# Designs tried in a protein design run: peptides against a protein of PDB entry 3J47. Part 23

Target 1, 121 residues: chain A of PDB entry 3J47
Amino acid sequence: IRLTNQLKSLKGLQSKLKDVVEYLDKVINKELPINHTILGKLQDVFNLLPNLGTPDDDEIDVENHDRINISNNLQKALTVKTNDELMVIYISNLVRSIIAFDDLIENKIQNKKIQEQRVKD
Target 2, 26 residues: chain B of PDB entry 3J47
Amino acid sequence: NAQYHLLVKQGDGLLTKLQKYGAAVR

## One batch from the design tools (peptide; aimed at target 2 V8 L18)

Design b2_p18_5_s4 (made by RFdiffusion4, then SolubleMPNN; from b2_p18_5, 11 letters changed)
Fold by OpenDDE base, seed 2:
Structure b2_p18_5_s4 (fold): chain B 121 residues (1-121), chain C 26 residues (1-26), chain A 18 residues (1-18)
Amino acid sequence: as target 1 above (121 residues)
Amino acid sequence: as target 2 above (26 residues)
Amino acid sequence: DIRKEAEKLLEQLERFKA
């Protein structure tokens, strides 16, 4: 249940992010007018993202393209790290489920033995 | 990566054993 | 036996997470 809900939530987030990208692409292609409310919310989201590459102000000379690439690399690294952490949590929960099933199996075996003994008495 | 793959392999082994025990108890 | 193996696996997971 918990893992299924987490996967469902993650899929929902992925779908929403895809919708945002599709919207931005349509705006860039001038297929849709710019919605200032959506842009404001997107700006808020970007501002809440950890500073994925404010290079320390000291190197003024990195061309805007290199800054974007560095930011993308850091974002990718953080995404990979997050994915790995989520994977560890997933496997941990799977193992806990397996342990719980083992305990249920053992309990069932014990109950069966007790019932067989009662029938013999 | 190697540690992760080892962990997954061990988990699969445990799952297989669990399935065998579950079948024997049924 | 299965429980003991599962506990070992859990310990390895915790070490991997740390």
Scores: peptide ipSAE 0.418, ipTM 0.875, DockQ to the pose 0.800
OpenDDE base, seeds 1, 3, 4, 5: peptide ipSAE 0.421, 0.402, 0.412, 0.412; ipTM 0.874, 0.873, 0.876, 0.869; seed 1 fails the geometry check

Design b2_p18_6 (made by RFdiffusion4)
Pose (drawn by RFdiffusion4):
Structure b2_p18_6 (pose): chain A 91 residues (1-28, 36-48, 72-121), chain B 26 residues (1-26), chain P 18 residues (1-18)
Amino acid sequence: IRLTNQLKSLKGLQSKLKDVVEYLDKVIHTILGKLQDVFNLNNLQKALTVKTNDELMVIYISNLVRSIIAFDDLIENKIQNKKIQEQRVKD
Amino acid sequence: as target 2 above (26 residues)
Amino acid sequence: ELKEELEEYEKELEEFEA
């Protein structure tokens, strides 16, 4: 789902660029200003990425903890299944 | 870095314990 | 006991992040 959403966003840019190129050919405004703002707003992320890296580490650790909890419950389920099997054999 | 490593080390320790429990179950 | 240790660790991680 996230991927489809990202693609939709990029699609708009692609179409928008085509339109802009055609517009410029014809000319040979508000949208242009808006685009410029967006441009000013990856490169900058570079410095900001430094911080994101730290936060990514934290969310990785959290995920690991969750995986451990899930494994614990999984072991319990497996034990219950074994017990059920033993009971059936007894019967 | 040292502080960050500390928390990472603890997380690894817990992971080891969990692995040991899985081995005991097997 | 392992779940308690994980909850303590999560708290420590949240405090450290804060």

Design b2_p18_6_s1 (made by RFdiffusion4, then SolubleMPNN; from b2_p18_6, 11 letters changed)
Fold by OpenDDE base, seed 5:
Structure b2_p18_6_s1 (fold): chain B 121 residues (1-121), chain C 26 residues (1-26), chain A 18 residues (1-18)
Amino acid sequence: as target 1 above (121 residues)
Amino acid sequence: as target 2 above (26 residues)
Amino acid sequence: DLRKQLEKFLQELEDFVK
């Protein structure tokens, strides 16, 4: 029963990651604003992932060891992929904040120059 | 990993410069 | 200078995502 739940959660995570990537591509292309709800749901999945990897110590059939290793490798690969995606989101937000702040600075410099010209006239 | 840390460090450097410009314009 | 550094950083981001 636990392995089927891990596989279902992993498929759910993969689908959410695909939705996050597609959303990120739309955000990079400036077609859509950032959906913080997708980020929150992704963080919730990450906080639940450590609990998906604890087998109860009482039924590790040796035949499941290869399937557990494949599941853990896939979970690790998905964790790396999701970390890379979250990072692209973070940096994209950082860059947008930097652009908005640069424009604010430029506007303030222009307003100051206009005031200095009006005091000289 | 290394390229990523370089990119983050460049972003932090740009943010620090932007903060200095914001303080000089205040 | 700041704007050129920003444009360069944006390009490096785009190149990292590709």
Scores: peptide ipSAE 0.348, ipTM 0.862, DockQ to the pose 0.635
OpenDDE base, seeds 1, 2, 3, 4: peptide ipSAE 0.336, 0.341, 0.314, 0.294; ipTM 0.860, 0.856, 0.849, 0.856

Design b2_p18_6_s2 (made by RFdiffusion4, then SolubleMPNN; from b2_p18_6, 12 letters changed)
Fold by OpenDDE base, seed 1:
Structure b2_p18_6_s2 (fold): chain B 121 residues (1-121), chain C 26 residues (1-26), chain A 18 residues (1-18)
Amino acid sequence: as target 1 above (121 residues)
Amino acid sequence: as target 2 above (26 residues)
Amino acid sequence: DLRKQLEEFLEKLKAFVS
């Protein structure tokens, strides 16, 4: 049961990571803004990940200690990877906001120049 | 990690420049 | 100049994700 749940969670995480990558590609291509729902779901997955490593108290067989450590290390590595992806998404959105603001600034400058020209005429 | 930090630093630099331009246009 | 720098940053970001 526990191994099956871990595999299911890993598959779910893998699917979500794929969705994040696809979203990131769309963000890079300026097609979509940040989807807060996707970010929320990712956060939920991360909050659940520590709980996936907690053994039910009963059978602490000594041989499983190495497997538990490997699982925890993998979980940490996956957390880091997903954090990096989220940061890339954040940066992409920041850059998009900066471009939009730059366009707004340019438009304001142009409008001021047009107004100054009309006053001189 | 290092490449990520470089990208973040570049983004922060651009943001700072944009803020300066925004203040100058106001 | 700022727009060009932003575009370059976006391309670097794309390369980082790839």
Scores: peptide ipSAE 0.379, ipTM 0.863, DockQ to the pose 0.680
OpenDDE base, seeds 2, 3, 4, 5: peptide ipSAE 0.378, 0.374, 0.381, 0.374; ipTM 0.863, 0.862, 0.865, 0.860; seed 4 fails the geometry check

Design b2_p18_6_s3 (made by RFdiffusion4, then SolubleMPNN; from b2_p18_6, 11 letters changed)
Fold by OpenDDE base, seed 5:
Structure b2_p18_6_s3 (fold): chain B 121 residues (1-121), chain C 26 residues (1-26), chain A 18 residues (1-18)
Amino acid sequence: as target 1 above (121 residues)
Amino acid sequence: as target 2 above (26 residues)
Amino acid sequence: DLRKQLEEFLEELNKFVS
């Protein structure tokens, strides 16, 4: 029962990650704005994932060990993939913030120049 | 990994410069 | 200088995403 729930949760996570990738591609292509709700749900899934990965050590048949290793490898691969996606989102947001701040600085410099010119006139 | 760390380092450098410009414009 | 560095960073970011 627990292993089936873990596999179902991983499949759900994979589907969610795919949705996040598709959303990120649309955001990168400027087709859609960033949805913070997707990021929040993704973070919640990540915070829950470590708790899903520890079946109690006491009764795991060798066949379950190979499936657990495959599940852990898939979870690790999904974690890496999601980490890469989150990094892309983070960098994209950082760049947007830098652009917005550069524009604010330029506007402030222009406003100072206009004010200095008005004082000289 | 290495390309990612380089990209992050460049982003941090830009952020630091941006902070300096923000302070100079105050 | 800052704008030029930002453009270079955006180009590198685009290469990383592609």
Scores: peptide ipSAE 0.345, ipTM 0.853, DockQ to the pose 0.624
OpenDDE base, seeds 1, 2, 3, 4: peptide ipSAE 0.325, 0.342, 0.327, 0.327; ipTM 0.856, 0.847, 0.848, 0.865

Design b2_p18_6_s4 (made by RFdiffusion4, then SolubleMPNN; from b2_p18_6, 10 letters changed)
Fold by OpenDDE base, seed 5:
Structure b2_p18_6_s4 (fold): chain B 121 residues (1-121), chain C 26 residues (1-26), chain A 18 residues (1-18)
Amino acid sequence: as target 1 above (121 residues)
Amino acid sequence: as target 2 above (26 residues)
Amino acid sequence: SLRKELEKFLEELEKFVS
């Protein structure tokens, strides 16, 4: 049980880390809008989160099963809440980045147009 | 959920536009 | 424009956070 849970947690962590790396690579390569990938990766992380509450089906009393279900529901609820909060933070940071680069990009485009006009003259 | 998905979709659209502008600056 | 779309997105974000 403990070793299996540790292995499952480790696999989940490994998959999450892999997903983060893949996301970073895609961002570096400018291939994907950051949001869908992050959402997909967060979903993958959640799917890979060990069901901390599935004890082996065999000998667990109904009361333990209910407590485990409650714990799993709480974990799911906390996971969803944490996910939503992280997404809000992510979107906020994304917006800030877009704002910060918007003026820079516009200025660069204007400078390029001015340079092209000077070459034509 | 629907509002969240809409917000995400709008954010993705902005990122795509930002990428296009970045490419045009090069 | 990118700016106009950004402003719309910020407005929607504010609605979502509120």
Scores: peptide ipSAE 0.391, ipTM 0.864, DockQ to the pose 0.609
OpenDDE base, seeds 1, 2, 3, 4: peptide ipSAE 0.328, 0.334, 0.346, 0.376; ipTM 0.858, 0.845, 0.855, 0.864; seeds 1, 3, 4 fail the geometry check

Design b2_p18_7 (made by RFdiffusion4)
Pose (drawn by RFdiffusion4):
Structure b2_p18_7 (pose): chain A 91 residues (1-28, 36-48, 72-121), chain B 26 residues (1-26), chain P 18 residues (1-18)
Amino acid sequence: IRLTNQLKSLKGLQSKLKDVVEYLDKVIHTILGKLQDVFNLNNLQKALTVKTNDELMVIYISNLVRSIIAFDDLIENKIQNKKIQEQRVKD
Amino acid sequence: as target 2 above (26 residues)
Amino acid sequence: AALEAAKAALEAIEAALA
């Protein structure tokens, strides 16, 4: 789902660029200003990425903890299944 | 870095315990 | 396999911090 959403966003840019190229050919405004703002707003992420890296590490750790908890419950379920099997054999 | 490593070390320690439990179950 | 992946992720975090 996230991927489809990202693709839709990039699609808009691609179409928008085509339109802009055609517009410029024809010319040979508010949208242009808006685009410039967006441009000014990955490069800058570079420095910001430094911080993001730290945060990514924290969210990795949290995911690891969750995986451990899920493994615990999984062991319990396995034990219950074994016990059920034993009971059936006894029967 | 050392502080960050500390938390990472603890997380690895818990992971080891969980692995040991899984081995005992097997 | 998930726990091996978790160990590998912690090793990768340690290497990134080093």

Design b2_p18_7_s1 (made by RFdiffusion4, then SolubleMPNN; from b2_p18_7, 12 letters changed)
Fold by OpenDDE base, seed 1:
Structure b2_p18_7_s1 (fold): chain B 121 residues (1-121), chain C 26 residues (1-26), chain A 18 residues (1-18)
Amino acid sequence: as target 1 above (121 residues)
Amino acid sequence: as target 2 above (26 residues)
Amino acid sequence: SELELGRELLKQIEQLLS
């Protein structure tokens, strides 16, 4: 039971990490709108969380069960926290890109106005 | 979690609008 | 106008970051 739960938790963490990497790759490739991918990966994290909490009801020495539950909960919490931090960084970078694009558009509009004024003069 | 999802949803909305704007400017 | 749409987008970005 303890080893099985630890292995399951590790597999869950590994799957989440893989999902994060896949998300980052998709973002780098600009293939998908960032937000849908972030939401998808966040959903993957949440879908994996319940799978970590099913104690097999077998021969659990009560003392070992409490330590394992604490470790599993901590691992889940750390995984979620890490994922959230990465997502925040990504969103921040996306917003910066959006602002830069907006500035570019504004500059283009201003340049067109200047050209139109020069033609009228 | 809910706050994060809300933030992400708002970001997606902005990105979509920006894409539409970029297409209109071209 | 294109300019007005851009300004509106900027406002929405600012709201998201706040």
Scores: peptide ipSAE 0.359, ipTM 0.853, DockQ to the pose 0.099
OpenDDE base, seeds 2, 3, 4, 5: peptide ipSAE 0.297, 0.290, 0.323, 0.324; ipTM 0.849, 0.849, 0.858, 0.840; seeds 2, 3, 4 fail the geometry check

Design b2_p18_7_s2 (made by RFdiffusion4, then SolubleMPNN; from b2_p18_7, 11 letters changed)
Fold by OpenDDE base, seed 5:
Structure b2_p18_7_s2 (fold): chain B 121 residues (1-121), chain C 26 residues (1-26), chain A 18 residues (1-18)
Amino acid sequence: as target 1 above (121 residues)
Amino acid sequence: as target 2 above (26 residues)
Amino acid sequence: SELELGRKLLEEIESLLS
C-alpha cells in the first residue's frame, strides 16, 4: 500500500513536470501567451493533485489514511502557494518586458519620424 | 483568486496587442 | 496611426501597473 501510493505520487509528479517542460518550450517558442499557459498548467496541477496519494487499497488503517490525507492537503496547499508566487513573479517580469518593448517601439517610431522630416527638409 | 485571474487576462490582452503593434511597425 | 496604437498600449500598461 505505501509503496503503491508513493509510486502513484511519483507518477503524478512526473506528469506535472512534463507539463511544466511543455509549457517552458511553448514560452521559448513564443507559441502561446505566457499567462494563459501558466493558468492552464496550474489547472493541470490542480487536476492531478487530488489524485496524488489516494490509497487504491481500502485496507489502510483509518489513521494512516487520515495522515496521508493531511499530508496531501498540506502539500497541495504549498503547491498552490508556490504556483501563485511564481505566477506573480512571472507576470511582473512579463509586464517589465512589455514596457521595455513598448519603449523600443516608441523609439523606433520617433526615429522614423525624425528621418522622414530630415528628408523633407 | 478572481482578481488574479483578471490581472492575468489583462496581461494576456496587452501581450497580444503588443505583438500586433510590433508586427505593424515592421 | 502607429503612434496612436503605441499610446493606447502604453495606457493599458500603465493601467495594469496601477
Scores: peptide ipSAE 0.339, ipTM 0.843, DockQ to the pose 0.103
OpenDDE base, seeds 1, 2, 3, 4: peptide ipSAE 0.377, 0.316, 0.299, 0.358; ipTM 0.856, 0.849, 0.848, 0.856; seeds 1, 4 fail the geometry check

Design b2_p18_7_s3 (made by RFdiffusion4, then SolubleMPNN; from b2_p18_7, 12 letters changed)
Fold by OpenDDE base, seed 4:
Structure b2_p18_7_s3 (fold): chain B 121 residues (1-121), chain C 26 residues (1-26), chain A 18 residues (1-18)
Amino acid sequence: as target 1 above (121 residues)
Amino acid sequence: as target 2 above (26 residues)
Amino acid sequence: SELELGRQLLQQIEEELS
């Protein structure tokens, strides 16, 4: 049971790391919508968090209980770190989108001014 | 967590508005 | 107009960033 729980936790961490990598790849490729993906992954993390702390009712030797608690605390800390990283990536992409749209708006304004000047000539 | 979700929600709202504008500009 | 919509959007962005 303990080994199974450790394997499950490791698999969960591996899956989460894979999801983070896939997200980073999508960000590099300028794929959207970023926000829904981040929120979905955040929800997945929160849904997995309760599973990180369920000791199976087996008589856990005090040493193994401490190791499991340390592992769970580490996973929680890694989850918080991952959430912060995702947030930074999200904000960065949002800022990039804002800049791109600002440039688009300015270009359109300039094009309209040029067209209006051509009609007056 | 709540602050993060609020920030994300605000960003999503802004992005949606930007998308609507981009669609109108096309 | 599209231009007015863009200006309104920029104003909303500025308000959110502030």
Scores: peptide ipSAE 0.327, ipTM 0.849, DockQ to the pose 0.089
OpenDDE base, seeds 1, 2, 3, 5: peptide ipSAE 0.360, 0.283, 0.296, 0.300; ipTM 0.853, 0.844, 0.855, 0.838; seeds 1, 3 fail the geometry check

Design b2_p18_7_s4 (made by RFdiffusion4, then SolubleMPNN; from b2_p18_7, 12 letters changed)
Fold by OpenDDE base, seed 4:
Structure b2_p18_7_s4 (fold): chain B 121 residues (1-121), chain C 26 residues (1-26), chain A 18 residues (1-18)
Amino acid sequence: as target 1 above (121 residues)
Amino acid sequence: as target 2 above (26 residues)
Amino acid sequence: SELELGRQLLQQIEEQLS
């Protein structure tokens, strides 16, 4: 049971890490919508946290209780780190969207000025 | 967690407004 | 009107970043 739980936790971590990598790749590729994906992944992390902290009620030797607590603390720390990384990615994408929007506005203003000049000529 | 969710919600609101403006500009 | 909407949106973004 403990080994199975550790394997499940490791698989969960691996899956989450894969999801983060896939998200980073989508960000690099300028794929949207970023916000929903970030929120969904954050929710997935929070939904997986309880599953990482449930030792099956079998014979918890005292040494294993400390190891389980250390593992749970590590998982919590990794979750916080992941959340921070997702937040940075989110902010970066927002900034990129704002810049793209500013460029769009400027291009439209310039196009309007050109059209107005053509009508006056 | 709550602060992060609030920040994300605010950013989503801005992005939505940005998308609406981009659609109006097109 | 579109330009004004854009300016208002930029102002809202600046207010949120501040």
Scores: peptide ipSAE 0.321, ipTM 0.851, DockQ to the pose 0.089
OpenDDE base, seeds 1, 2, 3, 5: peptide ipSAE 0.303, 0.268, 0.286, 0.292; ipTM 0.852, 0.839, 0.852, 0.843; seeds 3, 5 fail the geometry check

Design b2_p18_8 (made by RFdiffusion4)
Pose (drawn by RFdiffusion4):
Structure b2_p18_8 (pose): chain A 91 residues (1-28, 36-48, 72-121), chain B 26 residues (1-26), chain P 18 residues (1-18)
Amino acid sequence: IRLTNQLKSLKGLQSKLKDVVEYLDKVIHTILGKLQDVFNLNNLQKALTVKTNDELMVIYISNLVRSIIAFDDLIENKIQNKKIQEQRVKD
Amino acid sequence: as target 2 above (26 residues)
Amino acid sequence: AALEAAEAELEAAEAALE
């Protein structure tokens, strides 16, 4: 789902660029200003990425903890299944 | 870095315990 | 604050293992 959403966003840019190229050919405004703003707003992420790296580490750790909890419950389920099997054999 | 490593080390420790439990179950 | 939250998650996980 996230991927489809990202693709939709990039599609808009691609189409937008084509339109802009055609527009410029014809010319040979508010949209242009808006685009410029967006441009000014990955490069900058570079420095910001330093912080994001720290946060990514924290969210990795949390995911690991969750995986451990899920493994615990999984073990319990497996034990219950074994007990059920033993009961059936006794019967 | 040292502080960060500390929390990472603890997380690894818990992971080890969990692995030991899984081995005992097997 | 993020580190404290990570520590609290680790403590909760330890208690869950016990």

Design b2_p18_8_s1 (made by RFdiffusion4, then SolubleMPNN; from b2_p18_8, 13 letters changed)
Fold by OpenDDE base, seed 4:
Structure b2_p18_8_s1 (fold): chain B 121 residues (1-121), chain C 26 residues (1-26), chain A 18 residues (1-18)
Amino acid sequence: as target 1 above (121 residues)
Amino acid sequence: as target 2 above (26 residues)
Amino acid sequence: SLYELLQKLLDEAGKKLE
């Protein structure tokens, strides 16, 4: 049961990460806006990662030490991947914010010029 | 780690500039 | 770099506001 749940969780995480990567690629390509829900889901995954390595209280068999080490290594690797994804999201948000701001400034300047021309008329 | 920190630092710098300009627009 | 591009865009925006 536990192994099956871990496998299911990993498969779920893998699917989620794939979805995030696909989304981030679309964001980088300016095809879609950043979805805050995806960021929230990534954070949730990150918060669940410590729980993926917590053995439920079943018997500390000696075989568990190697499995615990493997689980910890996997968790560490997943943490690194999650951090990378969060970083990409952060950078993407910054880029979009800067572009949007530049457009806003340009629009404001244009509007000001139009108003100045109307007053001279 | 160093690359990550560099990117974050650069991003923070850009954000600070953006905030300054945003305040000037207001 | 992406960073340099973003800095340039911000600087241009700033110059337009002055």
Scores: peptide ipSAE 0.446, ipTM 0.902, DockQ to the pose 0.192
OpenDDE base, seeds 1, 2, 3, 5: peptide ipSAE 0.439, 0.415, 0.424, 0.425; ipTM 0.897, 0.889, 0.894, 0.894

Design b2_p18_8_s2 (made by RFdiffusion4, then SolubleMPNN; from b2_p18_8, 14 letters changed)
Fold by OpenDDE base, seed 1:
Structure b2_p18_8_s2 (fold): chain B 121 residues (1-121), chain C 26 residues (1-26), chain A 18 residues (1-18)
Amino acid sequence: as target 1 above (121 residues)
Amino acid sequence: as target 2 above (26 residues)
Amino acid sequence: NQYQLLQKQLEDAGNYLA
């Protein structure tokens, strides 16, 4: 049962990570803004991750220790990967915001120049 | 971690430039 | 690869503001 739940969670995480990567690629290509729904799904995955590492206290047999360590290492690796993807999305959105603000500044400069020319004429 | 911090630092640099331009336009 | 792409975007934004 636990292995099946871990596999199901891993498959779910893998699918979500694939969706995040696809979204990140679109964000990197300046095609779409951040999708809050994807971020919410990622947060749900992160909230579920701590539950994957809780050994049920009952069957601490010595042979399971190596499997638990492998599972914990995999969970940590997946967490790091997901964090990196979220960071890329965040920074990409930041860059887009900066570019948009720069365009606004340029528009203001142009408007001032036009007003100055109208006063001189 | 180190790569992320580098990216954040680059982003902060861009924000600083943007702030300077905003102040110049005021 | 994703971080490299992000770095390129930041550089492009920097060049746009300069």
Scores: peptide ipSAE 0.422, ipTM 0.870, DockQ to the pose 0.702
OpenDDE base, seeds 2, 3, 4, 5: peptide ipSAE 0.383, 0.408, 0.426, 0.404; ipTM 0.864, 0.872, 0.873, 0.868; seeds 4, 5 fail the geometry check

Design b2_p18_8_s3 (made by RFdiffusion4, then SolubleMPNN; from b2_p18_8, 12 letters changed)
Fold by OpenDDE base, seed 4:
Structure b2_p18_8_s3 (fold): chain B 121 residues (1-121), chain C 26 residues (1-26), chain A 18 residues (1-18)
Amino acid sequence: as target 1 above (121 residues)
Amino acid sequence: as target 2 above (26 residues)
Amino acid sequence: NLYQLLQKELEGAGKRLE
């Protein structure tokens, strides 16, 4: 049961990561805004990662020690990967905010120039 | 890690430039 | 890769601010 749940969770995480990557690609291409829901789901997955390694209290047979170590290593690797993806999402959001602010500033400059020209006329 | 830090640094540089323009437009 | 795409956007935004 535990291994099946871990595999299911891993598959779910993999699917979510794929969705996040696809979304980020669309954001980079300016096709879509950053979806906070995707970020929230990724954070939820990250917060659930520690639980993927929690043994239900079933008998820790000695064969489980190697499996536990493998599970912990996999969880650590997934954590690093998730962190990298979160960082990319953060940077993408920052870049978008910078571009939006740049456009706002340019619009304000243009509006000021138009007003100055109207006062001179 | 290094590539990420570089991108963050570039983003901070752009933010700084944007802040300067924002101050000039005020 | 995604980092390269982000870098291109940063470079593009930087050029607009120059």
Scores: peptide ipSAE 0.373, ipTM 0.874, DockQ to the pose 0.579
OpenDDE base, seeds 1, 2, 3, 5: peptide ipSAE 0.365, 0.344, 0.333, 0.344; ipTM 0.873, 0.870, 0.870, 0.868; seed 1 fails the geometry check

Design b2_p18_8_s4 (made by RFdiffusion4, then SolubleMPNN; from b2_p18_8, 13 letters changed; failed a check: too like the target's own chain)
Amino acid sequence: NQYELLQKQLDDAGKRLE

## One batch from the design tools (peptide; aimed at target 1 Y90 I91 N93, target 2 D12)

Design b2_p19_1 (made by RFdiffusion4)
Pose (drawn by RFdiffusion4):
Structure b2_p19_1 (pose): chain A 91 residues (1-28, 36-48, 72-121), chain B 26 residues (1-26), chain P 19 residues (1-19)
Amino acid sequence: IRLTNQLKSLKGLQSKLKDVVEYLDKVIHTILGKLQDVFNLNNLQKALTVKTNDELMVIYISNLVRSIIAFDDLIENKIQNKKIQEQRVKD
Amino acid sequence: as target 2 above (26 residues)
Amino acid sequence: EMDELLAKADKLSAKIHAL
């Protein structure tokens, strides 16, 4: 789902660029200003990425902890299944 | 870095315990 | 299933150490 959403966003840019190229050919305004703002707003993320890296590490650790918890419950389920099997054999 | 490593080390320690439990179950 | 979860956990630990 996230991927489809990202693709939609990129699609808009692609179409928008085509339109802009055609517009410029014809010419040979508010949208252009808006685009410029967006440009000013990955390069900058470079420095910002330094911080993001730290946060990514914390969300990795959290995911690991959750995986451990899920493994615990899984073991319990497996034990219950084994007990059920034993009871059936007795029967 | 050392502080960060500390938390990482603890997380690894818990993971080891969990692995040991799994081996005991097997 | 247990091995799969442990393999995922090892991958996550390796990614944490890589950072």

Design b2_p19_1_s1 (made by RFdiffusion4, then SolubleMPNN; from b2_p19_1, 10 letters changed)
Fold by OpenDDE base, seed 4:
Structure b2_p19_1_s1 (fold): chain B 121 residues (1-121), chain C 26 residues (1-26), chain A 19 residues (1-19)
Amino acid sequence: as target 1 above (121 residues)
Amino acid sequence: as target 2 above (26 residues)
Amino acid sequence: DLDELLSKMNELLSKIKSL
């Protein structure tokens, strides 16, 4: 039962990661703002991934050792992939913040120039 | 990974410069 | 200084698009 739930959770995670990637592509293309809710869910998934790999110590039959190693390797691979996605989100946020600050600075410079012109007239 | 970390580092450097510029314009 | 910052920002954006 627990393994089936882990597989279902993993499939749900994979689907959500796909949605995040699709969202990230739209953010990279400047089509959409970054959704903090997607980032939060991705972080939650990342934090839950290590917990999905703790088999309860009570059912380690020797035949499961290979399955546990495969699960741990898959979780590690998914962790790396999730980290890469989080990093892409982070960069996209940084770039957006940089653009917004640049626009703000330019607006302030323009406003100062307009005020200086008004004081000289 | 390495190219991505380099990109993050460059982005952080740009953000820091932008913050300094914003402080100088105030 | 601002123009250089903008240029670097555009460079970063180009690198992001190339990933």
Scores: peptide ipSAE 0.375, ipTM 0.872, DockQ to the pose 0.067
OpenDDE base, seeds 1, 2, 3, 5: peptide ipSAE 0.373, 0.346, 0.324, 0.328; ipTM 0.871, 0.864, 0.859, 0.861

